# Designs tried in a protein design run: peptides against a protein of PDB entry 6J54. Part 133

Target 1, 223 residues: chain A of PDB entry 6J54
Amino acid sequence: NENLFASFIAPTMMGLPIVTLIIMFPSLLFPTPKRLINNRTISIQQWLIQLTSKQMMAIHNQKGQTWSLMLMSLIMFIGSTNILGLLPHSFTPTTQLSMNLGMAIPLWSATVFTGFRYKTKTSLAHFLPQGTPALLIPMLVIIETISLFIQPVALAVRLTANITAGHLLIHLIGGATLALLNINTMTAFITFTILILLTILEFAVALIQAYVFTLLVSLYLHD
Target 2, 42 residues: chain B of PDB entry 6J54
Amino acid sequence: QFQFTGIKKYFNSYTLTGRMNCVLATYGGIALLVLYFKLRSK

## One batch from the design tools (peptide; made by RFdiffusion4, then SolubleMPNN)

Design b2_p15_5_s1 (from b2_p15_5, 11 letters changed)
Fold by OpenDDE base, seed 4:
Structure b2_p15_5_s1 (fold): chain B 223 residues (1-223), chain C 42 residues (1-42), chain A 15 residues (1-15)
Amino acid sequence: as target 1 above (223 residues)
Amino acid sequence: as target 2 above (42 residues)
Amino acid sequence: FQKLLEEELKLLLLL
């Protein structure tokens, strides 16, 4: 059991946490453009950012579009950390629930507060779905209120659980392949093929979870 | 097109104002209940 | 298109 969760332990060197450096590392992969026509890699990055920005901010008004920088930075951060976390023997900070809660709670609180500040009527009305029977109104309002407070937790847990589960699965299948190499080479080859397919899937999951996390934050902002 | 008259105009699950009033009424009711029990216990 | 997007978003929310 210790071997299964060893990859999720926060790495330390000489008693100092390296987690800070690992968290800061993805920022180095996205340099600021300095030229009108940049390198191919930077151009692709800018294109992707613009594409995702246009898609995510299309639902927001001008005031909501002020959050574009933060939301784009968030998706790029989570996406890059998740992708880097899929490297062999790497530590992904997004597997830590504390990290994800640290992102989810402030962002959620900011979106909720912003909603109440600028759209008070719509935000209060959001606690009651349209067309509810009169008898169910008090109970449903309570449920929706509880649901609101569960949102940051669900946001963090979803990301943590999906990334962690994927990494565990890769680790388990990888361990199985290594164990089967000495027992039966043919079965080991099959499990290795499954491992490759799984890793490809996890790359997709990593990006999807980053997108979903950011999208939900954006959706909470929109209300 | 819903035409609401009377109390349903203010407490409606279809209009924004009605929904808001329902939510506020619910919170107010809960607050009053909590206050009642607090004052009764004291 | 919006309905499809909402349905997909609901499905993604369940993941």
Scores: peptide ipSAE 0.083, ipTM 0.780, DockQ to the pose 0.017
Fold by OpenDDE base, seed 3:
Structure b2_p15_5_s1 (fold): chain B 223 residues (1-223), chain C 42 residues (1-42), chain A 15 residues (1-15)
Amino acid sequence: as target 1 above (223 residues)
Amino acid sequence: as target 2 above (42 residues)
Amino acid sequence: FQKLLEEELKLLLLL
């Protein structure tokens, strides 16, 4: 059991925590463009950022499009950290619920406050769905207010749970494959095939969770 | 567009203003209830 | 591929 959760312990080097360096490391993978025609890697990155920005910002008005830098930086950060976390013996900061709450709560609060600041009437009206019977209005308003406060928690827990569960599953199947190599090579081959399929799935999950996290923040901004 | 008259004009679940007023009325009611129980305890 | 991605997105939104 200690080996299963060892990958989630904050790493230290010479008694100093290196979590800060791990968090800052993804920024080194995305250098700023300096030329009109950049390297292939930078060109692909810029193309991906452009595509994702067009898709995510299509829902927003001009005022909402001011969040493009924040949302694009968020998706790049979460996506890069999640992908880097799938490397063997790597520590993923996004597996820490504290980090995800630290991102979710400020972003959620900012979207809620901006909504109340610029669209007070629509934001207040959002607590009551259209066409509700008059008798159900008080209860539904209470439920909707509770739902609002659950949003940052659900956002953080979803990201944490999906990434953590993926890592645990890779470790469990990986450990099972290693154990079965000494017992039965054929069964070990089957479990190894499952491990490969699972790792491919986790790469997709890593990117999708980054997208979902930013999309939900964007959706809360739109509402 | 729904044409509402009287109290339904200000408190309805169909118009934006009506929905806002309903939400404010519910929060006001809850706040008054909390205030009542707080003052009753003293 | 887009339909597959949308289905995966729906599944991940449920989690």
Scores: peptide ipSAE 0.092, ipTM 0.770, DockQ to the pose 0.017
Fold by OpenDDE base, seed 1:
Order: C-alpha cells, then structure tokens, then sequence
Structure b2_p15_5_s1 (fold): chain B 223 residues (1-223), chain C 42 residues (1-42), chain A 15 residues (1-15)
C-alpha cells in the first residue's frame, strides 16, 4: 500500500518542499500575449480561453461577469495541473485534499457572501424551494442549510477522489501489464489496451473535473 | 397568479418575500429554542 | 464531452 500511494506523497528535495514550485509551474505554460498577432500556440490558447470564458459566463449577468477572470484562472489552473499530473512520474497537487479544500472553501465562501451581500432576498429565499408544503418548511430549510455547508466539501472531495482514483487505476493497470509481460503476452496486450483507453479517459476526466469544479463555483455565484 | 391574503401574504412558499420570511422565521425559531435551552440549563 | 458533462451534472444535481 505504501508503494502504491508513494506517487501521492509530496515531493521534497534536500528536505525542502518543491510542491510550491510544482503548483506555480502551470502558470509558466500560459504566457501573456505581447503582440496583436501572436504565434500559433498562444493564439490557440487565447482562442480556447475565449471559448471557455464565453460558455462559462453565458449564465451570468453583467455583475456576475466580474468573476470571469477568477473563474477562468481557476479552470486553467486545475485543468493544467490535472493534465500535467498524467505525465509519467509526475505529482499532481490536486490529488491532495488539503489543496482542494484550501481552494474550494474560500471560493465557495466568497460566492455565498457575495450572494448575501448583493442579493440578500434571493439568497435567503434559496433555502426554501418553491411550492413546499407548509408543514415541511422548517425541516426543508434546515436540510437546505446543511446542504449549503456540504457544498465546499463535496466540491473538494469530488475533484480529489476522481483524480486520485484515476491515477491509482493507471498505476494498478500499468503495474499489472508489466507483471503479465513475463507470464502471458496476450493477456498483457489486453491489459495494455485497457491502460491506453483508461489514460485517454483520464485526460477527459482531468478536463471535465476542472470544468465541473469551475462551473459549480460559477453556479453557486449565480444562485 | 398567486393572490395571497392575510398571513399567507407574508409567509408563503411561492413568492420571493414569502420564502425569505419563512426562512427567517425558521432561523428565529431555532435561535429561540437554543436560547431557551441555554437559559434553562442555568 | 458536452453530453457526458451534462449527464455528470445531472447526477451531481440528483445527489
């Protein structure tokens, strides 16, 4: 078990944590444009950012669009870290629940407090769904209040669990393929095919989880 | 079209104001209950 | 991807 989870241990060099450098590394992959017409890579990146920004902020009004920079930076950060984590012998900071909680709780709190600050009536009304029978109102308000406080935890755990589970599966199937190469080449080929399909799936999951995380933060802001 | 009269105008699950008042009333009720038990334990 | 995301979102809303 220790060898299986060794890939999730925070890396250190000479006793100093290099996790901070790993977290900051994705920011270097997205340089700011300095020209009207940039190179192909920057143009594609800007195009993707514009498309994702347009899709994410389509739900929001003009006041909600002030969060566009924060939400886009969030999705780019989570997406880039998740994709880089799929590289061999790489460490993904998003597999750490502490990081995801440290990211989810402040963002969730900011959205909830912003809602109460500018849309107090609507935010308070969200604790009671429309058309609720009168006898169920107190119970449902309590349940909805508890549900609100579970949101940041669910957000962090979802991201952590999906990325961690994907990495574990890749390591397990990869280890199984290597072990089966010396036993049966045919079964090893099958497991290798599964590994390839799983890695493709994990690339998709990495992007989807980044999008879902940002979308839910955006949705909490809209609500 | 929901036309509520009397107490239902202020406490209903259909209007925005009614929902808000119901939520505030529930929180107020819980706070009063907690306060009652806290004062009772003294 | 959008269909998969919508299904995931529906599942998340149901949970």
Amino acid sequence: as target 1 above (223 residues)
Amino acid sequence: as target 2 above (42 residues)
Amino acid sequence: FQKLLEEELKLLLLL
Scores: peptide ipSAE 0.138, ipTM 0.777, DockQ to the pose 0.017
Fold by OpenDDE base, seed 2:
Structure b2_p15_5_s1 (fold): chain B 223 residues (1-223), chain C 42 residues (1-42), chain A 15 residues (1-15)
Amino acid sequence: as target 1 above (223 residues)
Amino acid sequence: as target 2 above (42 residues)
Amino acid sequence: FQKLLEEELKLLLLL
C-alpha cells in the first residue's frame, strides 16, 4: 500500500518542499514570443493557444472574453502539469485534491459572483428551469441550489480522480509487468502492451481533463 | 407571448422575471421558515 | 474521434 501511493506524496528535498517549484516549472516551457518570426516550437505553441482560445471563447460575449487570458492560462497550466506528471518519477500537483479545490473554488465562485453581478435576473432565474410545474418549484429550486454548490467539488474531484486513477493504474500494471517478467514472459508482454496503450490513453486524458476543467469554468461563466 | 394575468404574471416558470420572483419567493419562504423555527426554539 | 470526444465532453458536462 505504501508503494502504491508513494508517487502521490509531496516531494521534499533536504526537508524542503519542492512542490512550489514543480508547480512553477510548466511556466518555463511556454516562453513568450520575442520575434516576428519565432522558433518552430514557439510558433506551434502559439498556434495551439490561438486555436484553443478561439474555440473556448466562441461561446462568450465580449464581457466573457475578458476572461480569455485566465482561462487559457488555466488550460495550459493544467494540461502541462498533467502531461509532465506522466513522466517517470514525476509528481503531478493535480493529483492533489487540495490543489484542484484550490483552483476550482475560486474560479467557480468568481464565475458565480460575476454572473450575479452582471446578469442578476438571468442568474437568479437559472435556479428555476423554464416550464417547471408550479408544485415542483420549491423543491427544484432547492435541488438546483445544491447542484450549484456541488459544481466546484465535482470539478475538482473529476480532475483529481481521473488523473490519480490513471497514475495508479499505470503503477499497478507496471508493477504487474515487472512481477510477471520472472514468471511468464508472454503474459508480461501482454501486460506491457496494455501498459503502453494505457499510457497513450493517459496522455489523452491529461489533455481532455485540462480542457474539460477549463470548459466547465467557461460554461459557468457563460451561464 | 404568454399572457399571464394576476399573480401568475409575477410568479411564473416561463418568463425571466417570473422565474426570478419564484426563486426569490422560495428563498424568502425558506428563510422565514428557518427564522420561525429558530424563534420558536427560543 | 471528434464525435467520441464530443460525446465524452457531453457526458462530462452532464456529470
Scores: peptide ipSAE 0.092, ipTM 0.773, DockQ to the pose 0.017

Design b2_p15_5_s2 (from b2_p15_5, 11 letters changed)
Fold by OpenDDE base, seed 3:
Structure b2_p15_5_s2 (fold): chain B 223 residues (1-223), chain C 42 residues (1-42), chain A 15 residues (1-15)
Amino acid sequence: as target 1 above (223 residues)
Amino acid sequence: as target 2 above (42 residues)
Amino acid sequence: FQELLQQELLLLLLL
């Protein structure tokens, strides 16, 4: 059991926590453009950022589009950290619920306060769905209020659970594959095939969770 | 467009203003209930 | 969009 959760322990070097360096490392993979025609890698990155930016900001008005920098930085950060976390013996900060809550709560609160500041009537009206029978109004308003406060928790837990579960599955199936290599090579080959398929799935999940996290924050901003 | 008259004009689940007023009335009612129980506990 | 996102999320949770 200790070996299963060892990858989730915050790494230290010479007694110093290196988590800060791990969090900052993804920023080094995305250098700022300096030329009109950049390297192929930078050009692909710019194309992806522009593509995702166009898709996410299409829902927002001009005021909402001011969040484009924040949302694009968020998706790049979460996506890069999640992908880097799939490397062997790597530590993923996004597996820590504290980190995800630390991102979710401020972003959620900012979107909610922004909504109340600029669209007070619409934001207050959002607590009551359109066409609700009069008898159900008080109960439904309470439920929608509770739902609002659950949003940041659900956002953080979703990201944490999906990434953590994926890592655990890779470790479990990987460990099983290694154990079966000494027992039965044929069964080990089957488990290894499953491990490869799972790893491909986890790469997809890593990107999708980054996108979903950012998209939900964007959606909360739109109300 | 729904044309409401009387109380339904201000408190309805179809118009934006009506929905807002319903929400405010609900929160106001809850606040009054909490206040009532707090004052009763004294 | 919430329904589509919920469906995609449900698919991801099922996978």
Scores: peptide ipSAE 0.069, ipTM 0.781, DockQ to the pose 0.019
Fold by OpenDDE base, seed 5:
Structure b2_p15_5_s2 (fold): chain B 223 residues (1-223), chain C 42 residues (1-42), chain A 15 residues (1-15)
Amino acid sequence: as target 1 above (223 residues)
Amino acid sequence: as target 2 above (42 residues)
Amino acid sequence: FQELLQQELLLLLLL
């Protein structure tokens, strides 16, 4: 059923991919403030950014707070792209695993290398939990090492899977509603109600996944 | 404060330095094992 | 703190 996955195909105009333009579009929704007292929309945006920044960076030391700009830009980017992707016939770049891996791997690597650079002893000690019995030490170190390498993969796959699954569900329920309109109007109405509720849920999921992605990157930096 | 004596002072799961040394020892051991099997296969 | 965050994160991932 090619129709279900049609929304996940990269859009092209005249043979040229428009994916780059779609990725850049969310940045236009967040203009830089030029005045001390800004318009309502900009003021609300800045307020939200400040609140989220305070919450996310509260766990970090002064050196870790330098990452605030990167983390805030990341959450705004992923959140905005995910929300815009819920529009009809919209392409969501975050449904592409390649994009999410492209973000996850460098950020993970940067956090890990930063940890080894500034907190070498603590970072090496992190491979062994405290209080481990002596006989389990070698096995646990191996498991923890494997766990470290799974982190970027899990980060990317989580985001991709949640957004993709949400889109598929919306399409399936949407298709079912249209099919049932000709058979039974009552059942079609129920299915349509489910579709609306699901869409609201997907908006929440879109924001949560953006937050979780950024939070995990922040957490890896703190470790 | 854990008072460890002898080898347990350096290889300890409770102290930061001890944990680090355990990790390094495990990686070193694995590297030596891999090297041994690589040399044995030839 | 890490354990609490892990539990909250697991809960958020379940949603």
Scores: peptide ipSAE 0.084, ipTM 0.774, DockQ to the pose 0.018
Fold by OpenDDE base, seed 4:
Structure b2_p15_5_s2 (fold): chain B 223 residues (1-223), chain C 42 residues (1-42), chain A 15 residues (1-15)
Amino acid sequence: as target 1 above (223 residues)
Amino acid sequence: as target 2 above (42 residues)
Amino acid sequence: FQELLQQELLLLLLL
């Protein structure tokens, strides 16, 4: 059991936590453009950012579009950290619930407060779905209020659980392949094939979870 | 296009204002209940 | 409509 969860322990060197450096590392992969026509890698990155920005911010008004920079930085951060976490023997900060809560709670709070600030009527009306029978109104308002407070927790837990589960599964199947190498080479080959397919899936999951997290924050902002 | 008359004009689940008023009424009711029990316990 | 979108997204994530 200790070996199973060892990859999720916060790494330290010389008694100092290096998690801060790991968190900052993805920022180095996205340099700022300096030229009108940049290198291929930078051009692709800018294209992806523009594409995702246009897609995600299409639902927002001008005031909501001010959040574009933050939301794009968020998706790039989570996405890059998740992808880097799929490297062998790497640590993913997003597997830590504390980190994800640290991102989710402030962002959620900001979206809720901005909603109440600029769209007070709509925000208050959001606690009651349209067309609710009159007898169910009090109970449903309470449930919806509770649901609101669960949102930041759901964001954090969803991201943490999905990434952690993926890493655990890769670790388990990887361990099984190594164990089977000495027992039956044919079965080991099958499990290795499954491992490869799983790793490809986890790359997709890593990006999807980053997108979903950012999208949900955006949706909460839209109210 | 909904035409509401009477109390339904202010407390409905279809219009934005009606929904808002329903939410405020529910919160107000809960607050009054909490206040009642708090005052009763003293 | 955003609630519906959220529900669809959650459903897609759950699948």
Scores: peptide ipSAE 0.091, ipTM 0.794, DockQ to the pose 0.019; fails the geometry check
Fold by OpenDDE base, seed 2:
Structure b2_p15_5_s2 (fold): chain B 223 residues (1-223), chain C 42 residues (1-42), chain A 15 residues (1-15)
Amino acid sequence: as target 1 above (223 residues)
Amino acid sequence: as target 2 above (42 residues)
Amino acid sequence: FQELLQQELLLLLLL
């Protein structure tokens, strides 16, 4: 059991935690454009950022578009950390629930408070779905209030669970593949094929979870 | 446009203002109930 | 549209 979760232990070097360095590392992969015509890699990165920004901000008005920088930085951060976490012997900070809560709670609270500040009537009205029968109003308002407070938890747990489950599954199937190599080569080959397919899936999941996390924050902002 | 008269004008589930007032009334009612039980427990 | 987006998102999350 200890070996199963060893990949999720915060790494230390010389007794010092290097988690901070790992968290900052993805920022080095996205350099700022320096030239009028940049190299191909930076151009592709900027193009992807522009495409994602256009898609995500299309839902927002001008006031909501002020959050574009933060939301785009968030998706790039989570996406890059999740992808880098799939490298061998790498540590994904987003597997830590504490980190994801640390991102989810402030962003959620900021969106909720921004909603209450600039769209007070709409935000308060959101606690009661339109057309609710009069007898159900008190109960439904309570449920919607509880639902609101569950949002940051669901956001953090979703990201943590999806990334962690993927890593665990890769580890388990990988371990099973190695164990089966000495028992039955054919079964090991099948298991290895599953591992490859799973790894490809996890790359997709890594990007999807980053997008989902950012999109949900964006949706909470838009109300 | 829904034409509501009387109390329904202020407390309805269709208009934005009506929904807001219903939410505020619900929270106010809960707060009063909590206050009542807290004062009763003293 | 938001509900549909949430449902699609939830479905993608379940994968």
Scores: peptide ipSAE 0.069, ipTM 0.783, DockQ to the pose 0.019

Design b2_p15_5_s4 (from b2_p15_5, 12 letters changed)
Fold by OpenDDE base, seed 4:
Structure b2_p15_5_s4 (fold): chain B 223 residues (1-223), chain C 42 residues (1-42), chain A 15 residues (1-15)
Amino acid sequence: as target 1 above (223 residues)
Amino acid sequence: as target 2 above (42 residues)
Amino acid sequence: LQKLLEQELLLLLLL
């Protein structure tokens, strides 16, 4: 068990946590544009950011549009960290539940607080779905209230679990491939092929999880 | 579309105001229950 | 509607 989960331990060097540097590393991949027409990489990045921004913020009013920068930075951060985490023998900070909770709880609380501040009536009404039978109203309000408080936890756990599970599968299949190299080369080749396909899937999962995380935060803001 | 009269005008599951009032009533009821048990024990 | 979309998204992600 220790060997299996060893890759998820926060890396340290000489007792100093290097996880902070790992978290900051993705920021280097997204330089600020300096010209009206930048190079190809920056242009593609800006194009992607604009597309995702338009899609995610289309459901928000002008007040919600102020969150565009934060939401876009969030998706870029989570996405980049998840993709970088798929590099061989790399550490993904997003596999740490503490980190994801650290992101989810403040963002969730901010969205809920913003909702209550500017859309008090709608936010309060959200605890009771439309068309609920009168006898079920108290129970459903309680359930909905509990559901609200579970949202940040679910948001963090979902991201953590999906990324962690993917990494575990990659490590397990990779380990099996290495073990089978000297036992049966043919089966090892098949297992290696599965590993490649799984890796491609995990790249997609990494981006999807980043998008889902950010989208849910945005959705909570929308109320 | 929705014609509510009497108490249903203020407490309904279809209108925004009605839903809000239902939620507030529920929270108020819970608060009163908690207060009752608190005052009962002390 | 929002919760329904969330649930569908979660279901798709779980698959």
Scores: peptide ipSAE 0.208, ipTM 0.804, DockQ to the pose 0.019; fails the geometry check
Fold by OpenDDE base, seed 2:
Structure b2_p15_5_s4 (fold): chain B 223 residues (1-223), chain C 42 residues (1-42), chain A 15 residues (1-15)
Amino acid sequence: as target 1 above (223 residues)
Amino acid sequence: as target 2 above (42 residues)
Amino acid sequence: LQKLLEQELLLLLLL
């Protein structure tokens, strides 16, 4: 039903797209530190960013650590947009496959091209796993090549599907609770409890998806 | 250490160079096959 | 090993 997907339509005001403002809004929630000793909120944010950066970049060498800023900005962007999307009547840009493809394809291509540029031998060797029987080499190389090209699609679809499914479930159960308020109050209370539990789960999913998206991009970079 | 001699030295699935050469050979073979069918259709 | 971890992590997250 079109009513179920109404929340996923890009919002416009007076014919002007406000999606750009929605995309830029999360950046306002993470101000840059101005003092040596910052406010508690900013200090906590910086501490979290440092912790996540240490975890994400622990896998990479010095050359891979050059991507730390971009990867951290990516995780903060996706995470913040996903969390803000769980607010009532909010539009999450990450539910749009076009946006996720727009993020996944350039990042994936950058990781692949950087791999070919700086680690050509290793990158080419990744198309053939070690110890492959000689007769299976051509077929396996083709499969690995196809697998490589599926990576950005899988990356985008995963993020889109998980966030979209979460939003869809919240809307469906929320609508069901409202419909059951006049039918059976007890069942409505149960469905409302499920809705609360689901929303908590979706908060976790929102953060995990952001982390996984960046982690996979980082992993592709490391090869 | 695996000591490969002859063609196995260049085309093996154990060494990085051998794996790279195998990948390049497979891509080259596919490209030649595509070229063959393209020329055949003309 | 990284690819294997990736696939396992992906499978866990998809559910």
Scores: peptide ipSAE 0.216, ipTM 0.801, DockQ to the pose 0.019
Fold by OpenDDE base, seed 5:
Structure b2_p15_5_s4 (fold): chain B 223 residues (1-223), chain C 42 residues (1-42), chain A 15 residues (1-15)
Amino acid sequence: as target 1 above (223 residues)
Amino acid sequence: as target 2 above (42 residues)
Amino acid sequence: LQKLLEQELLLLLLL
């Protein structure tokens, strides 16, 4: 069991945490543009950021669009960290629930408080869905308040569980492939093919989870 | 458009103000219940 | 509520 979770422990070198460096590394992959017409790589990156920004901020008004920078930085951060974590023997900080809670709780709180600040009446009204029968109002308000507090937990757990489960599955199939190499080469080849397909799927999951995390934050802001 | 009269004007699930008031009333009721049980325990 | 439904659908699809 220790072998399976060895990749999920926080790496340290001489008692110093390397996790900080790992978290900061993705920032180097996205340099800031300095020219009117940038290099192809930078141009593609900026184009992708602009497209995703337009899609995510289309539902927001002028005040909500001020969050575009933060949301785009968040999706780029989570996406890049998740993708880099799929490298062999790599540590993904987003597999740590503590990190995801550390992101989810403040962002959720910011969205909720921003809603109460600028849209107080609407935010309070969201605790009661429209058209609810009068007798069900008290119970439904309680359920809706509980639902609100589950949001940060669901946000963190969803990201953590998806990435962690993917990593575990890759390790298990990888280990099985290695074990079968000496037993049956044909079955090992099939297992290896499944591993490749699974890794491709996990790349997609990594990006989707980053998008969903950011989208839900923006959605909570929009109310 | 909904036309409500009396108490339903202020406490309804169809208007924004009505929904808000219902939520506030619910929270107020819960707070009063908590206070009641706290005083009862003493 | 529509957004909540979309969230639930998204959750079911992505879990």
Scores: peptide ipSAE 0.236, ipTM 0.796, DockQ to the pose 0.019
Fold by OpenDDE base, seed 3:
Structure b2_p15_5_s4 (fold): chain B 223 residues (1-223), chain C 42 residues (1-42), chain A 15 residues (1-15)
Amino acid sequence: as target 1 above (223 residues)
Amino acid sequence: as target 2 above (42 residues)
Amino acid sequence: LQKLLEQELLLLLLL
């Protein structure tokens, strides 16, 4: 049914794409601090960023911590867009696979190339786990190489699939509740309760997927 | 901790250098195979 | 360990 995917169509106003404005909108929600003691909202945001940065950078050395700013910006961008996408009649750019690939491929390539540039021996050694039998070495190296190239695709698809599936499920259950209102009110109430619980779950999923996306990028950087 | 002699010193799955060499050897072998098939088509 | 982690993370597709 065309109505199921109507929310995933790129919005336009008078033939002009609004997608660019939607992508840039989350940046307005995170203003730069100007005071030593900021407002409560900004302070909470900074606190959350600091907590997440400490967790993500715990696995990295001082050289790896240089990527902290980029990784934090990434998680904030994805997280904010995902949460905003849960608003009624909203468009989530992260549901578009093209956008996620556009983020995943450059970041993945940067992490892989950085690893090869500064830790060449270790990075090459990762294609062969320790203690592998000699007969399985060529096969395992090939598999590990394929695994490496699947990483950016898996990263993008995971984010896209999770967010898209959540949106579809909300729409389907929401439609089912409306259909059941005139058939069985008790069943409609149960379905509505499930919808509420699902929406709460989707808020959590939105944040988790943002975190996982950034964490995996960070993990690939650590090698 | 591992004492390897001969070819195993350079190609082993335990040492960092050995693992690296195994990977490079595998890639080199694949490259040679690809080259062989390309030249065979002529 | 990364592969195992990725497998667990792929379970999130069910959410």
Scores: peptide ipSAE 0.208, ipTM 0.805, DockQ to the pose 0.021

